# Designs tried in a protein design run: peptides against a protein of PDB entry 6FRK. Part 293

Target 1, 411 residues: chain A of PDB entry 6FRK
Amino acid sequence: NEEVLNAMLKEVCTALLEADVNIKLVKQLRENVKSAIDLEEMASGLNKRKMIQHAVFKELVKLVDPGVKAWTPTKGKQNVIMFVGLQGSGKTTTCSKLAYYYQRKGWKTCLICADTFRAGAFDQLKQNATKARIPFYGSYTEMDPVIIASEGVEKFKNENFEIIIVDTSGRHKQEDSLFEEMLQVANAIQPDNIVYVMDASIGQACEAQAKAFKDKVDVASVIVTKLDGHAKGGGALSAVAATKSPIIFIGTGEHIDDFEPFKTQPFISKLLGMGDIEGLIDKVNELKLDDNEALIEKLKHGQFTLRDMYEQFQNIMKMGPFSQILGMIPGFGTDFMSKGNEQESMARLKKLMTIMDSMNDQELDSTDGAKVFSKQPGRIQRVARGSGVSTRDVQELLTQYTKFAQMVKKM

## One batch from the design tools (peptide; made by RFdiffusion4, then SolubleMPNN)

Design b2_p28_7_s2 (from b2_p28_7, 13 letters changed)
Fold by OpenDDE base, seed 4:
Structure b2_p28_7_s2 (fold): chain B 411 residues (1-411), chain A 28 residues (1-28)
Amino acid sequence: as target 1 above (411 residues)
Amino acid sequence: SEKLLEEAKRKHPEQAKLKEILEELSKL
């Protein structure tokens, strides 16, 4: 029994090392898991594999929890958020993603480019900000990042901005001059939050990098980028351990919408290859559809209307890139929806919604919507004319609805 | 992976339902 346990723990440790989890954290986890199992094996007669998986999951959750509450912006206040991180970490892109996230939540957001070291940093930020319709500040002539940051923060404070994001210079390595510049900027603008941006693909170097930043700057939050690539995300555990700061968001691609609030359970599930059903549900629950509880109750009763389908299409449209939703489903890789197929799928959903916009409340709220249309074929012709589509397109929608309603009834 | 998915489906039937709905919506 102990030999089997030690063999399984060795396989888990190997898999965690291959997931870029720091060797020290893997050793600590192994000891903690061994101690937890020795207590549980006496109590439950459970399948040893399930106990080990649960113990590993529980200890990984603890490694992602720094034991401190994440900073959150205050509505109606001026919140200054300073970004720090190495060049190539995705810092500049992440500033734009965070600004866009808060803008979509109804915050008055802006961006400041205080990166004077990288040629074209301001042009890149300006391009991203303009595309997202985010107000921005920077200079083509000022070379002091302290002056740019101070002037930009003052300008946007005077204009009553609620979220003021400051992008700073990155370097290819930790340098004393970078840390001095970051301290000078931080002292000048007095940020409410300092966000360290880390590339997940750096693997075993994440600990040393995150520690170097934390030892010099009051890092209060972490954002992990490039979780769409070959990086299994184990470096994120090293960042939390070294910074003692929570991961607040993750970057999951290059698009401005490839950005989401960090969730512990989903992240650990993905790290273990268990798939992220919980993160999918949580992303669905975060849509604050008061209707999700009502939908779940309707689904429990085998009820599904055309309105319920319309609301689900609206929800999918609000969830952002469909590739991210699919990438949360175990067995659907990021490759399952090419960027081309996503736009086409969203256009198709929008077409289906436009057909349903031409339906009346009796048609939308019927528990047997297909039967309402089959009893009165003139309804199909009315909806087709109202939405500018063929009667065939309406029949295809009703066929799809019937398939969903049958699936819900079998559930 | 499949056995873990089946066990997750058994523990969270509402989640399994939502997943199957989303999988069918992905084919639209």
Scores: peptide ipSAE 0.008, ipTM 0.368, DockQ to the pose 0.081; fails the geometry check
Fold by OpenDDE base, seed 5:
Structure b2_p28_7_s2 (fold): chain B 411 residues (1-411), chain A 28 residues (1-28)
Amino acid sequence: as target 1 above (411 residues)
Amino acid sequence: SEKLLEEAKRKHPEQAKLKEILEELSKL
């Protein structure tokens, strides 16, 4: 029994190391799991694999919990959130994602670009902010990040903004000059929260990076980015261990909506390849599938329209990349998350929606939409011209819709 | 994984049906 346990623990340790979990944490976890397993219960014919998986899951949950309550913004107050992190961590993109998240929740949100080191930093922030209709501040001429941050925070405080996000300079190396600049900015604006942004794809370097930031600045929150890539997210455990700060959000892709509140149970389930059925359920519930009760009732009655299909494409687009949703499901291997297929799938859905935007209410709301188009072929030519696509693209959409509507009628 | 999926399908049949729908929509 002990040899079998040690062999299984060795396989688990190997899989955790391949998931970028720090070697010190893996050793500690192995000892804690070995101490938590009752060898007598394992002798009684209980599924040894399930017991080990459950013990590993519990110890990983403890490693992600810093024992510190996450900071939350106060409604009707001015909340200053300062972002810190290395260049290429996704910091600037994450500032825009967090601003958009709070804006969608009905907060008066703004962005400040205090990155004077990168010539294109303000243009990138301005482009992201303008697309999301988020107010922004920055300078093309001011080189002191303290001046820009102070002026921007004062401006947005005077305009009664509730969420004021400050993006700072990221550098390729942890230099004392970078930390001094961050301290000067932090002292000038007195942020309510300092967010460290970490790239999950840096693997074993996560501990040393997170520690170097925590030793120099008062990091109170962590955001982990690039969890859509080959990184299984084991570096997130190293960030929590080093910073003693909670992970508040995760970045799951390149889109502004590829951003979600951190949930411990789903994250650990995904890290272990157990799949995140609960996070799928929660993401489905957060999308207020109250509107989908009407869809589910229509589907129970074997009714499915082109409008119902359009609404489902909107829901898929609101959920973020479908590959991430699928990658949360047990048995959809990591190979389904090829980055190329996500953008191509989203572009395909957006093309199909653009075709449907050129349809009329009679076409969209027909329970036999394909038959409406088959009876009057001139409708296909109208829709094709209106959407800037070929008549073949419209026929492919109608063929796909027909296959789906036939499946719904058999349900 | 299949038993967890079956148990999730049993607890949330509407969500399982929606997943099957979304999976078929993703194959489009």
Scores: peptide ipSAE 0.006, ipTM 0.329, DockQ to the pose 0.087
Fold by OpenDDE base, seed 2:
Structure b2_p28_7_s2 (fold): chain B 411 residues (1-411), chain A 28 residues (1-28)
Amino acid sequence: as target 1 above (411 residues)
Amino acid sequence: SEKLLEEAKRKHPEQAKLKEILEELSKL
């Protein structure tokens, strides 16, 4: 039994090392998992694989939890968020993604470019900000990042901005001058949060980089970038361990929408290749769809209305990119929804919602919505006219709804 | 993975329903 355990633990350790988990963390995890596994319970015929997987999962969750509550912005206050990180980490792009995330949540958000070192940094930030309709500040003439950051923060505080994001210069590992500049900027603007942006593709170098930043600046949050389908998430564990700071968001691609709040369970599940329903479940539950308890109760009773379908479409749209939702579903590889298919799928969902916006409460709340329309075909024509679609589009929606309602009744 | 999936479905049948709804919504 101990030989089988040691063989399985060796495979897990190999997979974690291949996932760019730091070798020190993998060693510690192996010892912690070995100590957490009751060999006597394994003798009782419990599935050894499940026990090991659960123990590994639990220890990885602990490695991602720094024991510190993530900083969150306060509504109606000026929240200054300073970004730090290496050149090429995706820092500037991540500033724009975070700004766009808060703007979509109804926060008055702005961007400051305090990167005077990189030629075209301000143009890149301005391009991203303009595309997202985010207010921005920077200079083409001022070379002191402290002056730019201070003036920009003061300007946007006076304009009652709630989220003020400051992008700083990214440099290579070895310039003490960069860290001094970051400290000078941090001291001048007094940020409420300092975010370290880390590229997941750096792998085993993540620990040393994250430590170098934490030793020089008071990193309070981590954002991990380039967590697309090929990125090994193990570097994120190294960043948390080195910074003692929570991961708050992840970047999952190049688009401004390829950005989501960090979720521990889904991330660890993805890291282990377990593609966990529990992670999707947790994503669905962490979406405090307070409305989901009522939906879950209706689903338990085999009831599914057009309103319940509309609420599900709203939920999918609130979850962000559908590829990220699918990538949490076991057997749906991250490649299943190409970026093109995602925008098309979201456009389809929005079209279906627009059709349902032309329905009345009797149609939306009917437990047999398809039968309401079949009994009175004039309703289809009304909805089609109201939504600017064909009667065929409405019939297609009702056919889809009927398939869902039948599926819910069979479950 | 399939056995973990089946156990997660068994522990959280409502959430498994939501998953299957989302899976069918993805095919639209």
Scores: peptide ipSAE 0.006, ipTM 0.308, DockQ to the pose 0.080
Fold by OpenDDE base, seed 1:
Structure b2_p28_7_s2 (fold): chain B 411 residues (1-411), chain A 28 residues (1-28)
Amino acid sequence: as target 1 above (411 residues)
Amino acid sequence: SEKLLEEAKRKHPEQAKLKEILEELSKL
């Protein structure tokens, strides 16, 4: 039994190392799991694999929980959030994602660009902020990030902003000059929260980077980026271990909506490849798709309209990248997470929705939408002209709808 | 993964149906 346990623990440790979990944390986890497994319960015919998986899951949950409550902004107060992190970590993009997240929640949110080191940093922030309709501040002439940060914070405080996000300069290396600049900015603006942004794709380097930031700046929160790529997220455990700070959000793609609150259980389930059906269910439930119960009832009755299909495409688009949904589905391999197939699938869904936007209510709400178009071919030509597509594209949509409606009737 | 999927399908048949619809929608 002990040899079998040691062999299984070795396989688990290998899989965790391949998931970018830090080698020191994997060793500690192995010892903790070995100590937590009752060998007597393993003799009782319990599935040894399930017991080990549960013990590993429980210890990973403890590793990602720093035991510190995450900072949350206070409504009606001025909350200053300073971002720190290396160049290429996705820090500037993450500032815009966080600003957009709070704006969508009804917070008066703004962005400050205190990155004077990177040429075009302010233009990049301005472009992102303008697209999201987020107020922004920065300078093309001021080179001192302390002055820019102080002036921007004062301006937005005077304008009664609730969320004031300050983006700072990144560096390629851990340079003392970067940390001194960050400390000077932090001392000048007195942030309510300091957020370290970490790239998950750097794997085993996450610990050393996160530690270097925590040793110089009082990091209180972590955001992990690039979890849509090959990064299995094991670096997140290293960031929590080094900073002793909670992960508050994760970046899951390049879009401004590819940003979600961090959830421990779903994240660890995904890291272990257990499939996140619960997180898919939670995400579907959090979307408050009130229309899902109505859809499920229609589906139980074998009814499916073009409007029901349109609403499902909207729901898929609201859920974010289809790769995230599919990556939550056990048995959809990592190959479906390829950025190419995701963007192409989303572009295809958006094209189909644009065709349906040119349909009328009689066409959309018909229980036999394909038959409505087959009886009056002039409808296909109207919809094609209205949406700027070929009559063939409309016929392909109707063919796909018919396949779905047949699938729903068989269910 | 298949056994977890089958157990999830058994516990949440409506969600399994929604998932199959979403899977077919992704092939569009």
Scores: peptide ipSAE 0.014, ipTM 0.347, DockQ to the pose 0.086; fails the geometry check

Design b2_p28_7_s3 (from b2_p28_7, 11 letters changed)
Fold by OpenDDE base, seed 4:
Structure b2_p28_7_s3 (fold): chain B 411 residues (1-411), chain A 28 residues (1-28)
Amino acid sequence: as target 1 above (411 residues)
Amino acid sequence: EEELLKKAKEEHPELARLKEILEELSKL
């Protein structure tokens, strides 16, 4: 039914356009997905569902992959990271988040405020840096960003800092004066990496903005900000396409730790409501939870039990801002977050835990928990009665567990 | 167009889910 497929592809294209994906990229994706499906339909007996999902996933991954390896700082060297971007992009906040990220990883990190244009830029950076205990440099009297950046970089090089982050002036619009200033700063400090900070909420303007920065300054990395529950992932695709530079981090909120390394496949998986197991593992690792090593070792062996899922739910409940972590769990991303507020999401998680509290150790510790329940359907009825839920609710939990365990087995 | 979309959702529930995902992405 080619007409039905074309209608659905039209709707996918509309949704991508509504997600602020560039029209050219959407057209290219449509043709590539269509061609991939047409080639795979020749394979008799494949689930058309999995083929279409895989085709779209593969093409979205290609749109987010610039084919360029992300720059990484070198230990024992002075790495100068210059930030560029429009005012309101979250650039100053993102400088502090990146500095805090590297500091927590045991890097000797500092911040330089070379934003002389915005009144209170230095006070804002100083406040954020002081709160995070990050060393900072700036001036209340010097108006030349080149002087401030040069002096700050020299100071922190002499003090053997490993990560030297330079925040530059933003503007509300693309102005030639901004680009000239950025070039002068870049020429003076010779940064090892230039990071373009983009607000995901700017939509269709993301491409034109990202391109204008790349055409003037050697942008090597992108950070996308405001990817909290109202930010269109399509802007990220447009930024990568325009800059030909990898997204290295994403900002996911206002807190200094609302910042995570960007991973292409996990991002697209989360985007597609497939979940991000790898990003979940990374977040679990950052929390230094005692059971973390045991979980990682089980995951490496493709082992995942209902108990492991229960422990993950307990950890998620302890982690705070629930929205970002649930979105990383396969099958909990879109279906769990889109249908409720954080309190409803917590209530659903508590309900799932209450169902698991009615399971026995044999059910919880089985590497194939779903098969234990499928072999003895009376277990479902016992658990349902014990937890005060329907047999359907238990089956839904087991279906979610099965999806998760299948993803772990493919890792 | 709505009937074609309904039929498309019934025949291809995966594309419907992809649409819902992309619509949720557009609301993000």
Scores: peptide ipSAE 0.020, ipTM 0.501, DockQ to the pose 0.013; fails the geometry check
Fold by OpenDDE base, seed 2:
Structure b2_p28_7_s3 (fold): chain B 411 residues (1-411), chain A 28 residues (1-28)
Amino acid sequence: as target 1 above (411 residues)
Amino acid sequence: EEELLKKAKEEHPELARLKEILEELSKL
């Protein structure tokens, strides 16, 4: 039993190291898991794999929990958020993603470019901000980041902005002059939150980089970037351990909407290859389930209408990028995300919804929508004309609906 | 993974349905 346990723990440790979890954390986790596993309970015929997975999961959750509640902005107040991080960490892009996230939630958000070191930093921020319709501040002539940050924060405070994001200079190396500049900016603007932006792709270097920032600047939050389907999430654990600061968001791609609130349990589940079940639950729960309770009840009775399918398509569209939703479902590997052009999948959904927008309530609310259309083929022609599609496109939709309705009846 | 997916399907049958809907949508 102990040999089997040690073999399984070795595989888990290998997988965690391959996921860029720091070797010190993996060693500590191994000892903690080994101490938490009751070998006597394993003798009782309990699934050893399940026990080890549960023990590993609990210990990883503890590693991601710094024991400190994440800072959250206060509605109706001026919240100054300073971004710090290395060049190439995705810091500037992440500032825009965070501003866009709060703007979509009805916060009055703005961006300040206090990066005077990098040529074109302000142009890059301005381009991103303009695309997202986010107000921005910066200078082409002022070289002191303290002046730019102070003037920008004062301007947006006077304009009653609620979320004021300050992007700072990133450098390629941990230079003392960078940390001095960041301290001067932080002292001048008195940020409510300092966010360290870390690139997940730097692997085992995450701890040393995160520690170097925390030792110089009072980092209170972490954002991990480049957590695409291939990115090894283990660097996030290293950043939390080094900064003692919670991860608040993750960047999952290049688009401004490839940004989500960090959730510990889902992230650890994904890191272990178990899928993001809880994040899927929470995204489904963020879809006002009150409207879905009636749907869930109908679906429990094996009833599924074209309206129910339309509502599910609306829900999928509200959940954000289709790739992010699929990548949260266990067993939907990266290969499933790579084969679908996300924009094409969303365009297909929109096309199907546009066809259904040309249907009447009798067609939408029928428990056998396909049979309503089969009995009166003139309905297919009406819907096709109304939606500007072929009769074949409507028949393909009805075929798809029939497949869904058969799946629901088997549940 | 299969056991967690099974447990998630048992605790949250709506998610199982969403998964199957998403699986069929991916085949469109």
Scores: peptide ipSAE 0.005, ipTM 0.278, DockQ to the pose 0.093; fails the geometry check
Fold by OpenDDE base, seed 1:
Structure b2_p28_7_s3 (fold): chain B 411 residues (1-411), chain A 28 residues (1-28)
Amino acid sequence: as target 1 above (411 residues)
Amino acid sequence: EEELLKKAKEEHPELARLKEILEELSKL
């Protein structure tokens, strides 16, 4: 029994290391799991694998909880949020994502660019803020980030903004000059929250980086970025352990809406490859798929049109990258990541939608769309010309639609 | 994983359909 336990714990430890969990945390978890598993309870014929997975899950949940309540903004007050992090961490993009998140919730939100070191930092922030209709402040001429941050905070306080986000300069390395600048900015603006932005893709380096920031700056919150990539998020555990600060949000892609509140249980479930059913349910509910009730009713009646297929492709496109959606569904995470470049699957969906954009309402709304095209082959040629594709591409779409419509009729 | 999938299918039949749609989309 102990040999089997040690073998299984070795596999779990390997999987956690491959998920970018820090080696010190993996060792501590192994000891905690070994002490928490009563070998006598494993004699009861319970699946030893399930027991070990449950013990690992519980210990990972504890590692993501710093025991500190996350800071939350207060309504009707001025909340100054300072962002800190390395260059390339996604800090500037994350400032825009957080501003957009609060704006969508009806907060009066603004952005300040106090990054004077990076050429075009203000233009990038201005571009992102303008696209999201978020008020912004910065300078093309002022080189002191303390002056820019102070003036911007004062301006937006006087204009009764509720959420004031300050983006600071990043560096490629942990330089003392970066931390001095961050301290000077923090002292001048007196932020209500300091957010450390960490790139999950740096893997085992997460602990050392997070610690270096915490040792110099009073980090109170963590945001983890690039969880859409190969990084399974194990670096998040390292950031929490080093900063003793809660993860408040995660960045899940390149889009401004690829940003979600951190949930411990779904995150650990995803880290273990169990899927994120709750995050998928939340995304499905946030999409206000009122159109999905009508679709679900049609599907219950065995009706499926080309328009219904188009609307499903639009919904999938709105949910973000196909890999993320699939990675949220248990059992899809491992096999689907191998079968195609995410960009290729999205390009295929976009190509199919472009073909359907050249269809008329009679073709789209027909419960037998494939038969409409088979009876009048001139429709295939029209759609092919309208969408700039081959007649074969239109026939392949109709073949796929027919397979879906047959599946729906068997349900 | 199978129990979570079963529970998800029972509590959220819409998610089970979304899964089947996504499975067929992944074969495209």
Scores: peptide ipSAE 0.000, ipTM 0.248, DockQ to the pose 0.117
Fold by OpenDDE base, seed 3:
Structure b2_p28_7_s3 (fold): chain B 411 residues (1-411), chain A 28 residues (1-28)
Amino acid sequence: as target 1 above (411 residues)
Amino acid sequence: EEELLKKAKEEHPELARLKEILEELSKL
């Protein structure tokens, strides 16, 4: 039993190292898991694999919990959030994502570009902010980031902004001059939260990088980016351990909507290759899709209607960006969403729903909706006229429905 | 990984369905 346990723990350690978890954390986890496994309970016929997985999961959850409550902005206050991180970490993009997240939640949000080092930083921020309709501040002439940050914070405080996000300069390497600049900016604006932005793709370097930032500035929050890539996110554990700061959000792609609040259990599930089954369950449960049991039963019987498809489209629209939902599904790499602008995919879903809104209950509730339309082609013309689309668009929807219904029958 | 995914699909057939629905939606 101990040999089998040691073999399984070796496989787990290998998988965690391949997931970019720091070798020290993997060693510590191995010892903690070995100590948490009651060998006597294993003798009772419990599935040893499930016990080890649960013990590993529990210890990984503890590694992601810094024991410190995440900072949250206060409504009706002026919350200054300073971003720090290397160039290429996705810091500037993440500032825009966070600003957009809070704006969508009904916060009066703004962006400040205090990156004077990177040519075109302000133009990039301005472009992103303008697309998202986020107010922004920066200078083309001022070269002191402290002046820009101070003036921008003062301006937006006077305008009663609730969320004031300050993007700082990032360099390709950790340099003393970068840390001095960050410290000067932090001292001048006195941020309520300092967010360290980390690229998950740097793997084993995450600990050393995160520590170097924490040793210079009072990092209170972490955001992990590029979890859409081949990065398994194990570097996030290293960042939490080094900064003693919670992960507050994750970046899951290049789109402004490819940004979600960090959830520990889903993240660890994904890290273990279990997929974000729990986060999918949680999102499905948060949607109060009580009617999902009826859908699940219909789908168990190989029944799938146009109404069932419509309800699934509504569920997806409620879950938020489609990329985030797909990124939660086990074995869905982001390669599937890389082909579509999320806004275009959401617009397509909304178009399909608008076509279905012009269908009648007999058409929607038919277990063979495509056959109802094929038997009476005049229905296609009615739906097309009702929804303001071509007969071709209705036929394309029916073709998609038929593919879904065939897939459901194979389940 | 495939066996865990298979077992997760067996334990949560609803999620397997959600996956496949989402797969076909990603092609839209």
Scores: peptide ipSAE 0.000, ipTM 0.277, DockQ to the pose 0.108; fails the geometry check

